# Peptides against a protein of PDB entry 3NZW, part 48

Target 1, 212 residues: chain A of PDB entry 3NZW
Amino acid sequence: TTTLAFRFQGGIIVAVDSRATAGNWVASQTVKKVIEINPFLLGTMAGGAADCQFWETWLGSQCRLHELREKERISVAAASKILSNLVYQYKGAGLSMGTMICGYTRKEGPTIYYVDSDGTRLKGDIFCVGSGQTFAYGVLDSNYKWDLSVEDALYLGKRSILAAAHRDAYSGGSVNLYHVTEDGWIYHGNHDVGELFWKVKEEEGSFNNVIG
Target 2, 222 residues: chain B of PDB entry 3NZW
Amino acid sequence: QFNPYGDNGGTILGIAGEDFAVLAGDTRNITDYSINSRYEPKVFDCGDNIVMSANGFAADGDALVKRFKNSVKWYHFDHNDKKLSINSAARNIQHLLYGKRFFPYYVHTIIAGLDEDGKGAVYSFDPVGSYEREQCRAGGAAASLIMPFLDNQVNFKNQYEPGTNGKVKKPLKYLSVEEVIKLVRDSFTSATERHIQVGDGLEILIVTKDGVRKEFYELKRD

## One batch from the design tools (peptide; aimed at target 1 A22 A49, target 2 Y106)

Design b2_p20_3_s3 (made by RFdiffusion4, then SolubleMPNN; from b2_p20_3, 6 letters changed)
Fold by OpenDDE base, seed 2:
Order: sequence, then C-alpha cells, then structure tokens
Structure b2_p20_3_s3 (fold): chain B 212 residues (1-212), chain C 222 residues (1-222), chain A 20 residues (1-20)
Amino acid sequence: as target 1 above (212 residues)
Amino acid sequence: as target 2 above (222 residues)
Amino acid sequence: SPYDEFAEKSGNPSLRRWRL
C-alpha cells in the first residue's frame, strides 16, 4: 500500500493506490483505501484490510452520532482521537492500521492526522503511509511546496503514488485521488497505473529505467 | 499438538452479470490427501435472493453460513419481513467475520445476488471480514489458477482491440448468463485438471429477479 | 498468530488475511 496526504495553499490532496495483497498474492487491484466519512472528512487505509475497513467504518458511525448529538460536524481532531483511543485499547492485540484522517472544519481548517495501531497520533502537513511510503516521499518531498496550484498538487499526489506503485511490489492497481477544500472533498477519479505510467513516461520523459 | 483448523479444499467462484449473478463451487471435500465426500455442496441459497459460500475449513464455513441464515431470519422478524439487500448482507457478514477477529473463521467467503437496482452483485470477504464488491472472484484451493483467467475473460485484462497497436483496450461489457456458465465450467474443468483438491462435481447457483436456479455438472473424479 | 501460521503453511493465499 501507498497512501499520502498533504496540506497546501489550496487545501488537502489525498492519493492512494488500490492493491491488496496476501503475501505474494495480489488479492485485489481495486480496493477502496479511502473511506468517505462525511462530505468534509476522509480516512485512508493501510495495514490489515479488515482492521482498517471495520474500524474506519465504525469511526464513521461515531462521527455521525457526534453530529446527531451535538448538531455540529465532528472536528478532525476529535474524529482522529476517537480512532486513536480505540486502537490504543487494542494495543498488543495485533491490530494493524496506518491511517490518515483528513478533513476540513471551520474551526480547524484543512487538517491531517496520522493514526496507527501503535497508538501514535500525529498532526502534520505531509504524510505518506504504507509499504511504498518512502518511494512516495522521494517524489513528494522533492516537488512539494505550499504554494502549489490545485492542478499541480493533484498531479504531484498522483505522481507520487505512481512512483511508489512502480517501485513497491505491494502497491499498484490504480490511483484514487481526492482534493479536500472548505467546500468538502472532491473525488478526482480512478487512474489505472498501467495507463497512467505510460502517459506520464511519455509526457515527462521519465521512468527511463523502463524501455517503452 | 491440537490444531483448531483444517483445510477441506475445494474452490468457489462468483461472477456478476448485468441482471444476474452466479456463484459456483465444486462438491469435493477433502482432508489432506483423502476425499471425504464427492458431493458435499458448499454454495447455499440463504433466502432473499442471496447465495453464499464460505470455502476453506468446512466446519467454519458451515458455522458462518448458519449464522448468516439465522441473521436473515432475525432481520425479517425485526424489520417486518423486509428483504435483506445484498449490500446489507455484506455488512452483516463482515460483522460475523470480524467478531472472530482474534480466532478467525478459516474461510474465504463469497456472496452473490442482485443489488437494489437489479444489477448482479458479487461480494468477497477475507477471513476477518474485509469485503469488496467485484464483478468476479475466485476463492479456495484453485483460486490462484482461476482468478487470473477471470481477470482476462470477465474483465478483459490485457486484451486490446486488434489493429490498435495495443493502444485501445477491449471495452468492458456484461456477459450473458450462457457466456458466464461457459466460463465457470471452463474454470472448474481446468482447475480440476491441475489441482487435487478440486473435482467430482460442480454446482452453480444462478440468481435472477425470478429467484435462484441450480445447475449441476460432473467433474473428473480422479 | 495461530491463524496466520496455519494459513502460511497451507500455501493457499485465498485463506490469508488481506493486507493494504
């Protein structure tokens, strides 16, 4: 898996691959590694598929309950804390989760929290999570700046996942791309890695380790 | 030392069509190198136009199917005989599986039916309850043999339009029930040839708006 | 885990837990 999220002047970019594995078996190429909790809040998934899917779905329910009770959308801080508290209760039980809770509230603005099954909860501007994270960081860090245009930021997110999909055997399938703004998240499509790779290679003159 | 798990072999596969879905399984049940049964069905009609199979350790599979059938029953009691939708069934099964997260059912689960729009639906589950809706999925002993075939023949992976120099992919389209049945039969006959845990018989459950139909075909018995 | 150990020994990837 490779997931990433970063803050920039235009909000948040979230990009993820779609491969699931079972050892050296590709279990799926079409997994949804982003949960749309509400129109303003996303969760990303890395680690155990069931752990992530189950508990982030549960988190969605908790977030909805908060909205019903408090008549206000839950903060990104609170949502991430709920998940963090939950996984911490299971510490040592063997949960495997590397997640980012990304969203916008009027109170917080665009916000990203990293939460993992070790109980770590971090607020930050840039995170790459998964087996391909270092590959994604290589591209992302080398091109990131706060003042990216939305178009450039979207491309950078997509391009970083593509790099990881290329180098990490456990990442691939497609890139799912999101842009989060004050108006909520916008889905920017599913981009098949096979097609995307050749397109990017041709347009950039990159990936010269592969003969076209 | 005691091992709580066993492996009863077999293979299952689901394929969703436009207005139908198919879930098929062989009828061989084995332990190690011994055939326990040549006809032990593992694909079940669970009511509400939902068919289910949980392949792997048969004791766990049967337990899971029984629990799901019971869930369907109670759903009717609690919700005025409302039909359980396939997506709700999938969520229910996730909870059944994840409820045993720390002592999992040793099964690969597939369900098939129609979604609320009448479109064919196949859901697959890992042993602890992650699930995904797909057009096709193979599970069990010969899944590694069949799944790539389904990628190619159902989802047309790695196929391109002739004369396009590999630039235009073969377009996706739904397969007819007849085409799907052919693919299922070819999958299982091929798997039977190459895997000792697959064979004896093939039972196919076809879900349409009119209900569940069953077909049976002989497989090699060696 | 006992499950993972057994699944690994079986050699059947269909019965392994999915990882992302």
Scores: peptide ipSAE 0.554, ipTM 0.872, DockQ to the pose 0.919; fails the geometry check
OpenDDE base, seeds 1, 3, 4, 5: peptide ipSAE 0.540, 0.549, 0.549, 0.538; ipTM 0.865, 0.867, 0.869, 0.864; seeds 1, 3, 4, 5 fail the geometry check

Design b2_p20_3_s4 (made by RFdiffusion4, then SolubleMPNN; from b2_p20_3, 7 letters changed)
Fold by OpenDDE base, seed 4:
Structure b2_p20_3_s4 (fold): chain B 212 residues (1-212), chain C 222 residues (1-222), chain A 20 residues (1-20)
Amino acid sequence: as target 1 above (212 residues)
Amino acid sequence: as target 2 above (222 residues)
Amino acid sequence: SPYEEFAEESGNPALRRWKL
């Protein structure tokens, strides 16, 4: 898996691959590694598919209960804390989760929290999570600027996942791309890595390690 | 050393059509190299136009299917005989599987039916309850042999329009029930030739708006 | 876990949990 999220002047970009594996077996190329918790809040998935899918769906229910009780959208901080507290209760039980909770509230603005099954909870501006994270960071860190246009930021997110899909055998399938603003998240499509690779190679003159 | 698990072999596959879905399984039950039964059905009509198979360790599969059938009954009791939708069934099965997260059912689960729009639906589950809706999925012993074939023949992977120099993919389209049944039969006959845990018989459950139909075909009894 | 041990011994990838 390779997931990433970063803050920039235009909000948050979230980009993820779609491959699931079972050892050397590609179990799926079409997994949804982003959960749409609500119109303003996203969760990303890395690690055990069932652990992430089950508990992030549960998190969605908890976030909805918060809204019903408090008559206000849950903060990104509170949502991430709920998940963090839960996984901490299971510490040592063998849960495998590397998640990012990304969202926008009026109080917080665009916000990203990293939460993992070790009990780590971090607020930050840039995270790459998964087996391909180092490959994604290589591209992302080299090109990241706060002042990126929305178009350039979307491309950078997509391009970083593509780099990881190219080098990490456990990442691939497609890139799912999101832009989070004050008005909520916007889905920017599913981009098949097979097609995207050749397009990017031609347009950039990159990936010269592949001759044809 | 005592092992709580076994492997009873077999193979299953699901394919969703436009207004139908198919879930098929062989009828061979095996332990190691010994055939226990040449006709042990592993695909079940669970009611509400939902068919289910949990392939792997048969004891776990049967237990899971029974629990799901009971869940359907209770759903009817609690909700005035409301039909359980396929998406709700999938969520329920996730909870059944994940409820045993630390001592999982040793099964690959597939369900098939129609969604609320009357479109064919196939859901597949890992042993601990992650699930995905797909157009096709193979499970069990010969899944590694069949799944690439389904990728090519159902999802038209690596197929391009002639004369386009590989620039235009073959367009996605739904297959007819007859085409799907042909693919299922070819899949299982091929798998039987290459995998010892697959054979004897093929049972196909076809879900349409009119209900569940069953078809049976002989496979090699080697 | 008993599951992981048996799944590894079986070698059947269809019976392994999915990882992301």
Scores: peptide ipSAE 0.463, ipTM 0.833, DockQ to the pose 0.937; fails the geometry check
OpenDDE base, seeds 1, 2, 3, 5: peptide ipSAE 0.449, 0.459, 0.454, 0.447; ipTM 0.827, 0.838, 0.835, 0.828; seeds 1, 2, 3, 5 fail the geometry check

Design b2_p20_4 (made by RFdiffusion4)
Pose (drawn by RFdiffusion4):
Structure b2_p20_4 (pose): chain A 212 residues (1-212), chain B 222 residues (1-222), chain P 20 residues (1-20)
Amino acid sequence: as target 1 above (212 residues)
Amino acid sequence: as target 2 above (222 residues)
Amino acid sequence: STYTYEWYAPDWFAERFSKL
C-alpha cells in the first residue's frame, strides 16, 4: 500500500494505490483505500484491510452523529481524534492501521492529520503512509513546492503513487486521485498503472531503466 | 496444545453476469490426507436471492452461514418483511466477521446475487470482514490456481486486439450464463487435476430474477 | 513504521495454496 496527502496553495491532494495483499499473494488490484467521510472529509487506509475499512466506516457514523447533535460539520481535528482515541483504547490488541484524515473547514482551512494504531496523531502538510511510503516520499519531496498549480499538484501526487507502485512489490493496481478545496473533495479518477506507466514513461521520458 | 482451527480444503468460485450470478464449489471435504465426504454441500441459498459460501475451517463456515441465515430471518421480522439487498447483506457479513476480530471465523467467504438494479453481483470477504464487490472471485484451496485464469478469461486481462500492436485492449464484452458455466467447469476440472484437496463433485448455484437454480457435475475422485 | 495493506492471516492462505 502507498498513500499520500499534501497541502499546497490550492488545498490538499490525496492519492492512494489500490492493491490488497495476503503476503506475496495479490488479493486484489481494485480496492478503495480512500473513504469519503462526508463532502469535506476524506480518510486514507493502510495496514490491515479489515481494521481500516471497519473503523473508518465507523468513524463516518461518528462524524455524522456529531453533525446531528451539534448542528455543525465536525472539524478535521476532532474527527481525527475520535479515531485516534478509539485506536488508543485498543493499544496492544494488534490493530494495524496507518491512516490520514484530510479535510476542510472554514475554522481550520486545509487540514491533514496522520493517525496510526500506535496511537500517534500528527498534524502536518505532507504524509506518505504504507509499505511504499518511502518511494512516494522520494518523488514527492523532490518536486514539491507550496506554489504548485492544482494541475501540477494533482500530477505530482499521481506520479508519486506511480513511483511506489513500480518499486514496492506490495503496492500497485491503480491510482485514485482527490483534490480538497473549501467546497469539498473532488474525485479525479482511477488510473490503472497498467496503462499509466507506459503513458508517463513516454510523455515524461522517465523510468529510464525498464525497457520499452 | 489445543488448536481451535482446522483446514477442511475445498474451493469455491463466483462469477457475476449482466443479469445473473453464480457461486460454485467442489463437494469434497478433507482433513489432512483423508476424505471426510465426497459430497458435503458448501454453497447455500440463504433466502432473498442470496447464495453464500464460507470456505476454510468448515466449523467456522457453518457457524457463519447459519448466523447469516438467521440474520436474514430477523431482518424480515424487524423491518416489515423487507428484502435484504445483496449490498446490505455484504455490510451485515462484515459486522458478523469483524465481531470475532480477536478470534476469527477462519473462512474466506463469497456471496452472490443481484444488486438493486438486477445486475449480477459478487462479494468476497476477508476472514475479519474486509470486503469488496467484484466481477469474479475464486476462494479456498485452489484459489491461487484459479484466480489468474479468471482474470484472463472473465476480465480479459493481458489480452489485446490482434494487430493493434498491443495498443487496443480486448473489449470487455460480457459473458452469458452458458459461457460462465463453461469457465466454471473448466476451472474445477483444472483445479481437480493440480490440487489434491479438490475433486469428487461440483455444485453450482445460479441466481437470476427468477430465483436460485442448482446444477451438479462429477469430478475426479482420486 | 510501515503498513502493508493486507488480508488477515497471510500465512494461513499460503498454507492452503501449498497442497499441490

Design b2_p20_4_s1 (made by RFdiffusion4, then SolubleMPNN; from b2_p20_4, 12 letters changed)
Fold by OpenDDE base, seed 2:
Structure b2_p20_4_s1 (fold): chain B 212 residues (1-212), chain C 222 residues (1-222), chain A 20 residues (1-20)
Amino acid sequence: as target 1 above (212 residues)
Amino acid sequence: as target 2 above (222 residues)
Amino acid sequence: MLYTTELAFPEWWEARASYL
């Protein structure tokens, strides 16, 4: 898996691959590794597929309950804290989760929290999570600027996942791309890695380790 | 060391069509190298036009299916005989599986039916309850033999339009029920040839708006 | 909260459970 999220002047970019594996077996190439909790809040998934799906879906329910009880959307801080507290209760039980909770509230603005099954909860501007995270960081860190245009930021997110998909055997399938703004998240499509690879290679003159 | 899990072999396969879905399984049940039964069905009609199979350790599979059937029953009691939708069934099964997260059911679960729009639906589960809706899925002993074939023949992976120099992919389209049945039969006959844990018989459950139909075909018995 | 088993899982766990 490779997931990433970063803040920039235009909000948040979230990009993820779609491969699931079971050992050496490619279990799926079409997994949705982003949960749309509400129109303003996303969760990303890395680690155990069931752990992530189950608990992030549960988180969604908790967020909805908060909205119903408090008549206000839950903050990104609170949502991430709920998940963090949950996984902390299971510390040592063997949960495997590397998640990012990304969203926008009026009081917080665009916000990203990293939450993992070790109990770590971090607020930050840039995170790459998964087996391909270092590959994604290589591209992302090299090109990241706060002042990126939305178009450039979207491309950078997509391109970083593509790099990881290329080098990490456990990442691939497609890139799912999101842009989070004050108006909520916008889905920017599913980009097949195979097609995207050749397009990017041709346009950039990159990936010269591959002949073709 | 005591291993609480067995492996009863077998293979299952689901394919969704436009207005139908198919879930098929062989009828061989084995332990190690011994055939326990040549006809032990593992694909079940669970009501509400939902068919289910949980393949792997048969004791766990049977337990899971029974629990799900019971869940369907109670759903009707609690919700004025409302039909359980396939997506709700999938969520329910996730909870059944994840409820044993720390002592999982040793099964690969597939369900098939129609979604609320009447379109074919196949959902696949890992042992601990991750799930995905897919156009097709193979599970069990010969899944690694069949799934690549399905990628090619159902999802048209690695197929291109002739004369395009590999630039235009073969377009996705739904398959007819007859074509799906052919693919299922070819999958299982091929798997039977190459895997000792697959064979004896093939039972296919076809879900349409009119209900569940069953078909049976003989497989090699060696 | 779910209960953890003390049983040792066979190698199938890593091979059969899906990871992202």
Scores: peptide ipSAE 0.384, ipTM 0.785, DockQ to the pose 0.078; fails the geometry check
OpenDDE base, seeds 1, 3, 4, 5: peptide ipSAE 0.367, 0.374, 0.359, 0.371; ipTM 0.781, 0.789, 0.783, 0.779; seeds 1, 3, 4, 5 fail the geometry check

Design b2_p20_4_s2 (made by RFdiffusion4, then SolubleMPNN; from b2_p20_4, 10 letters changed)
Fold by OpenDDE base, seed 5:
Structure b2_p20_4_s2 (fold): chain B 212 residues (1-212), chain C 222 residues (1-222), chain A 20 residues (1-20)
Amino acid sequence: as target 1 above (212 residues)
Amino acid sequence: as target 2 above (222 residues)
Amino acid sequence: MLYVTELAFPEWWEERFSKL
């Protein structure tokens, strides 16, 4: 898996691959690694597929209950804390989760929290999570600026996942791309890695290690 | 050494059509190299036009299917005989599987039916309840032999339009029930030839708006 | 409650559980 999220002047970019594996077996190329908790809040998935899918779905339910009880959308801080507290209770039980909770509230603005099954909860501007995270960071860190245009930021997110999909055997399939703003998240499509690779190679003149 | 799991082999396969779905399984039950039964059905009609199979350790599979059938029964009691939708069934099965996250069912689970729009639906589960809706899925002993074939013949992977220099993919199209049955039979016939844990018989459950139909075919009894 | 852990069945966990 490779997932990433970063803040910039235009909000938050979230990009993820779609491969699932079981050992050397490619279990799926079409997994949804982003959960849409509400129109303003996203969760990303890395690690155990069932652990992430189950508990992030559960988190969605908790967030909805908060809204019903408090008549207000849950904060990104509170949502991430709920998940963090839960996984901390299971510490040592063998859960495997690396997640980012990304969203917008009027109080917080665009916000990203990293939460993992070790009990770590971090607020930050840039995270890459998964087996391909280092490959994604290589591209993302080299090109990231706060002042990126929305178009450039979307491309950078997509391009970083593509780099990881190329080098990490456990990442691939497609890139799912999101842009989070004050008006909520916008889905920017599913980009098949096979097609995207050749397009990017041609347009950039990159990936010259592969003969076209 | 403590080992609570067995492996009873076998293989299952689900394919979704436009207005139907198919779930098939061989009828061989085996332990190690010994055939326990040549006819032990492992694909079940669970009611509400949902068919289910949990392949791997048969004791766990049977337990899971029984629990799900009971869940369907209680759903009717609690919701005035409302039909359980296939997506709700998938969510329920996730909870059944994940409820044993720390002592998992040793099974690969597939369900098939129709979604709320009347379109064919197949859902597959890992042992702890990760699930996805797909057009096709093979599970069990010969899944690694069958799944690539399904990728090619159902999803038309690596097929391109002639004369396009490999730039235009073959368009996705739904298969007829006859075409799907042919693919299922070819899949299991081929798997039987190459895997000792697959054979004896093939049972196919076909789900349509009219209900569940069963078909049976002989496989090699080696 | 019996706990079946990855430590006890590492090959099973690796080969059967889906990972992202």
Scores: peptide ipSAE 0.361, ipTM 0.818, DockQ to the pose 0.082; fails the geometry check
OpenDDE base, seeds 1, 2, 3, 4: peptide ipSAE 0.280, 0.319, 0.296, 0.306; ipTM 0.776, 0.797, 0.790, 0.787; seeds 1, 2, 3, 4 fail the geometry check

Design b2_p20_4_s3 (made by RFdiffusion4, then SolubleMPNN; from b2_p20_4, 13 letters changed)
Fold by OpenDDE base, seed 2:
Structure b2_p20_4_s3 (fold): chain B 212 residues (1-212), chain C 222 residues (1-222), chain A 20 residues (1-20)
Amino acid sequence: as target 1 above (212 residues)
Amino acid sequence: as target 2 above (222 residues)
Amino acid sequence: MLYRTELAFPEWWEKRASYL
């Protein structure tokens, strides 16, 4: 898996691959590794598929309950804390989760929290999570600027996942791309890695380790 | 060391069509190198136009199917005989599986039916409850033999329009029930040839708006 | 919530459970 999220002047970019594996077996190439908790809040998934899917869905329920009880959307801080507290209760039980909670509230603005099953909860501007994270960081860190245009930021997110999909055997399938703004998240499509790779290679003159 | 799990072999396969879905399974049940049964059905009609199979350790599979059937029953009790939708069934099964997260059911579960729009639906589950809706899925012993075939023949992976120099992919389209049945039969006959845990018989459950139909075909018995 | 069993998961765990 490779997931990433970063804050920039235009909000948040979230990009993820779509491969699931069971050992050496490619279990799926079409997994949704982003849960749309509400129109303003996303969760990303890395690690155990069931652990992430189950508990982030549960998190969604908790977030909805918050809205019903408090008559306001849950903060990104609170949502991430709920998940963090949950995994902490299971510390040592063998949960495998690396998640980013990304969203916008009026109080916080665009916000990203990293939460993992080790009990770590971090607020930050840039995170890459998964087996391909280092590959994604290589591209992302090299090109990241706060002042990126929305177009450039979207491309950078997509391009970083593509790099990881190229080098990480456990990442691939497609890139799912999101842009989070004050108006909520916008889905920017599913980009098949097989097609995207050749397009990017041609346009950039990159990936010269592969002969076309 | 004590191993609480067995492996009863077998293979299952689901394919969703436009207005139908199929879930098929062989009828062989084995332990190690011994055939326990040449006809032990593992694909079940669970009501509400939902068919289910949980392939792997048969004891766990049977337990899971029974629990789900019971869940369907109680759903009717609690919700005035409302039909359980396939997506709700999938969520329910996730909870059944994940409820045993720390002593999992040793099974690969597939369900098939129609979604609320009347379109064919196949959901597949890992042993601990992750699930995804897909157009097709193979599970069990010969899944590694069949799934690539389905990728090619159902999802048209790696197929291109002739004369395009590989630039235009073969367009996706729904398959007819007849074509799906052919693919299922070819999948299982081929798998039977190459896997000792697959064979004897093939049972196919076809879900349409009119209900569940069953078909049976003989497989190689060697 | 803790493990329900003290039994170590067999090798199948990595082979059967899906990971992202």
Scores: peptide ipSAE 0.359, ipTM 0.795, DockQ to the pose 0.078; fails the geometry check
OpenDDE base, seeds 1, 3, 4, 5: peptide ipSAE 0.337, 0.334, 0.342, 0.343; ipTM 0.781, 0.795, 0.786, 0.786; seeds 1, 3, 4, 5 fail the geometry check

Design b2_p20_4_s4 (made by RFdiffusion4, then SolubleMPNN; from b2_p20_4, 12 letters changed)
Fold by OpenDDE base, seed 2:
Structure b2_p20_4_s4 (fold): chain B 212 residues (1-212), chain C 222 residues (1-222), chain A 20 residues (1-20)
Amino acid sequence: as target 1 above (212 residues)
Amino acid sequence: as target 2 above (222 residues)
Amino acid sequence: MLYTTELAFPEWWERRASYL
């Protein structure tokens, strides 16, 4: 898996691959590694598929309950804390989760929290999570600027996942791309790696380790 | 070292059509190199136009299917005989599987039916409850032999329009029930040739708006 | 809350469970 999220002047970009594996077996190429908790809040998934899918779905329920009880959307801080507290209760039990909770509230603005099954909870501007994270960081860190245009930011997110999909055997399939603003998240499509790779290679003159 | 799990072999396969879905399984049940049964069905009609199979360790599979059937029963009791939707069934099965997260059911689960729009639906589960809706899925012993074939023949992977120099992909389209059944039969006959844990018989459950139909075909018995 | 078993199945887990 490779997931990433970063804050910039235009909000948050979230980009993820779609491969699931079971050992050497490609279990799926079409997994949705982003849970849309509400129109303003996303969760990303890395690690055990069931652990992430189950508990982030559960988190969604908790967020909805908060909204019903408090008559306002849950904060990104609170949502991430709920998940963090949950995994902490299971510390040592063998959960495998590397998640990012990304969203917007009027109180917080665009916000990203990293939460993993070790009990780590971090607020930050840039995170890459998964087996391909270092590959994604290589591209992302090299090109990241706060002042990126929305178009450039979207491309950078997509391009970083593509780099990881190229080098990480456990990442691939497609890139799912999101832009989070004060108006909520916007889905920017599913980009098949098989097609995207050749397009990017041609347009950039990159990936010269591969001869077409 | 004691291993609480067995492996009863077999293979299952689900394919969703436009207005139908199929779930098929061989009828061989084995332990190690011994055939326990040449006809032990593992694909079940669970009611509400949902068919289910949990392939791997048969004891776990049977337990899971029984629990799900019971869940369907209680769903009717609690919700005035409301039909359980396939997506709700999938969520329920996730909870059944994840409820044993730390001592999992040793099975690959597939369900098939129609979604609320009447379109064919196949859901597949890992042993601990991750699930995904797909157009097709093979599970069990010969899944690695069949799944690539389905990628090619159902999802048209690596197929391109002639004369396009590989630039235009073959367009996706739904397959007819007849075409799907042909693919299922070819999948299992081929798998039987190459895998000792697959064979004897093939049972196919076809789900349409009119209900569940069963078909049976002989497979090699060697 | 889910109960934990003391049984360890590292090979099984890696092989059968799906990872992202």
Scores: peptide ipSAE 0.348, ipTM 0.784, DockQ to the pose 0.078; fails the geometry check
OpenDDE base, seeds 1, 3, 4, 5: peptide ipSAE 0.334, 0.337, 0.313, 0.343; ipTM 0.771, 0.788, 0.775, 0.781; seeds 1, 3, 4, 5 fail the geometry check

Design b2_p20_5 (made by RFdiffusion4)
Pose (drawn by RFdiffusion4):
Structure b2_p20_5 (pose): chain A 212 residues (1-212), chain B 222 residues (1-222), chain P 20 residues (1-20)
Amino acid sequence: as target 1 above (212 residues)
Amino acid sequence: as target 2 above (222 residues)
Amino acid sequence: DEEVEKLLEEAEEALNFWHF
């Protein structure tokens, strides 16, 4: 798995791969590793497929309950804490999840929280999570500027996941893009690496190793 | 020491058509190198036009299917006999499985039916509730032998339009019930040839707007 | 024998928990 989310001038970019594995067995190429908590909240998934899916879906129900109770959209900080505190209760039981809670509130602006099953909870501008995280860091860190256009930022996030899907045997399938502004998240499509790789290689001239 | 799990073999297969779906499984049940039964059904009609199979440790598969069938019964009791849609059944199965997160049902489960739009639907599950809707899925012992074949023959993977210089992908025209039954039978004759835990018989459950139908085919008994 | 053992290992692996 490879997931990333980063803040910039135009808000937040979220990109994930879609590969699921059972060891060296490719279990699926078409899994959804991003969950739409609500119109302004996204959650990313890495680690145990069932743990992530189950607890992040549950997180959505907890965020919805907060809105009914407080008559107000839940903050990114509070939403990430609900998951962080829940996972902490299970520390030592073997839950396995690397997660990112990304969203926007008038009160907080663009906001990103890294939350994992160790109980670690971190606010930051840039995170890459999963077995392919270092491959995505390599491309994303060396081309990142706060002042990226929405178009360039969407591409970098997409390109970074592509770099990870190429080098990490446990990442691949397709790339799912999102952009987060104060008007909520905008889905920017599902890009199959089967075509995205060759297209990027030709148009960019990169991936100069692999023979085409 | 005591091991609460065993492996009863078997292979299951699910394919979704435009307005139908199928869930198939061999009827052989095994322990180690012996055959417990040459005919022990492993795919079940659970009502509300849903078929399911939980393959792996059979005791766990039976307990799960039994618990789900009882779940559909109570769904009717608590919701004025409302039909349990396939999507709802999938989320329900997720909770049943994740409920044993710390002592899992050791099964790979697949369910089939039609979605609310009457389209064919297949859902497959991880032992602890991870699930996704799909066009086709092979589960069980020969899953590693069959899933590649389905990616090729059902979703036309790696196949291109001849003479397009590999530029145009083979279109995703959709399979009829006849063409699906062929792929299923071929899949199981192939799996019976290469995997020692697959054989004896093949039982297919076909689901349409008219309900659930069954077809049976013999397989090699060696 | 070696092929059968390999297939049984692959089958066991395919039955394991799925990870992202």

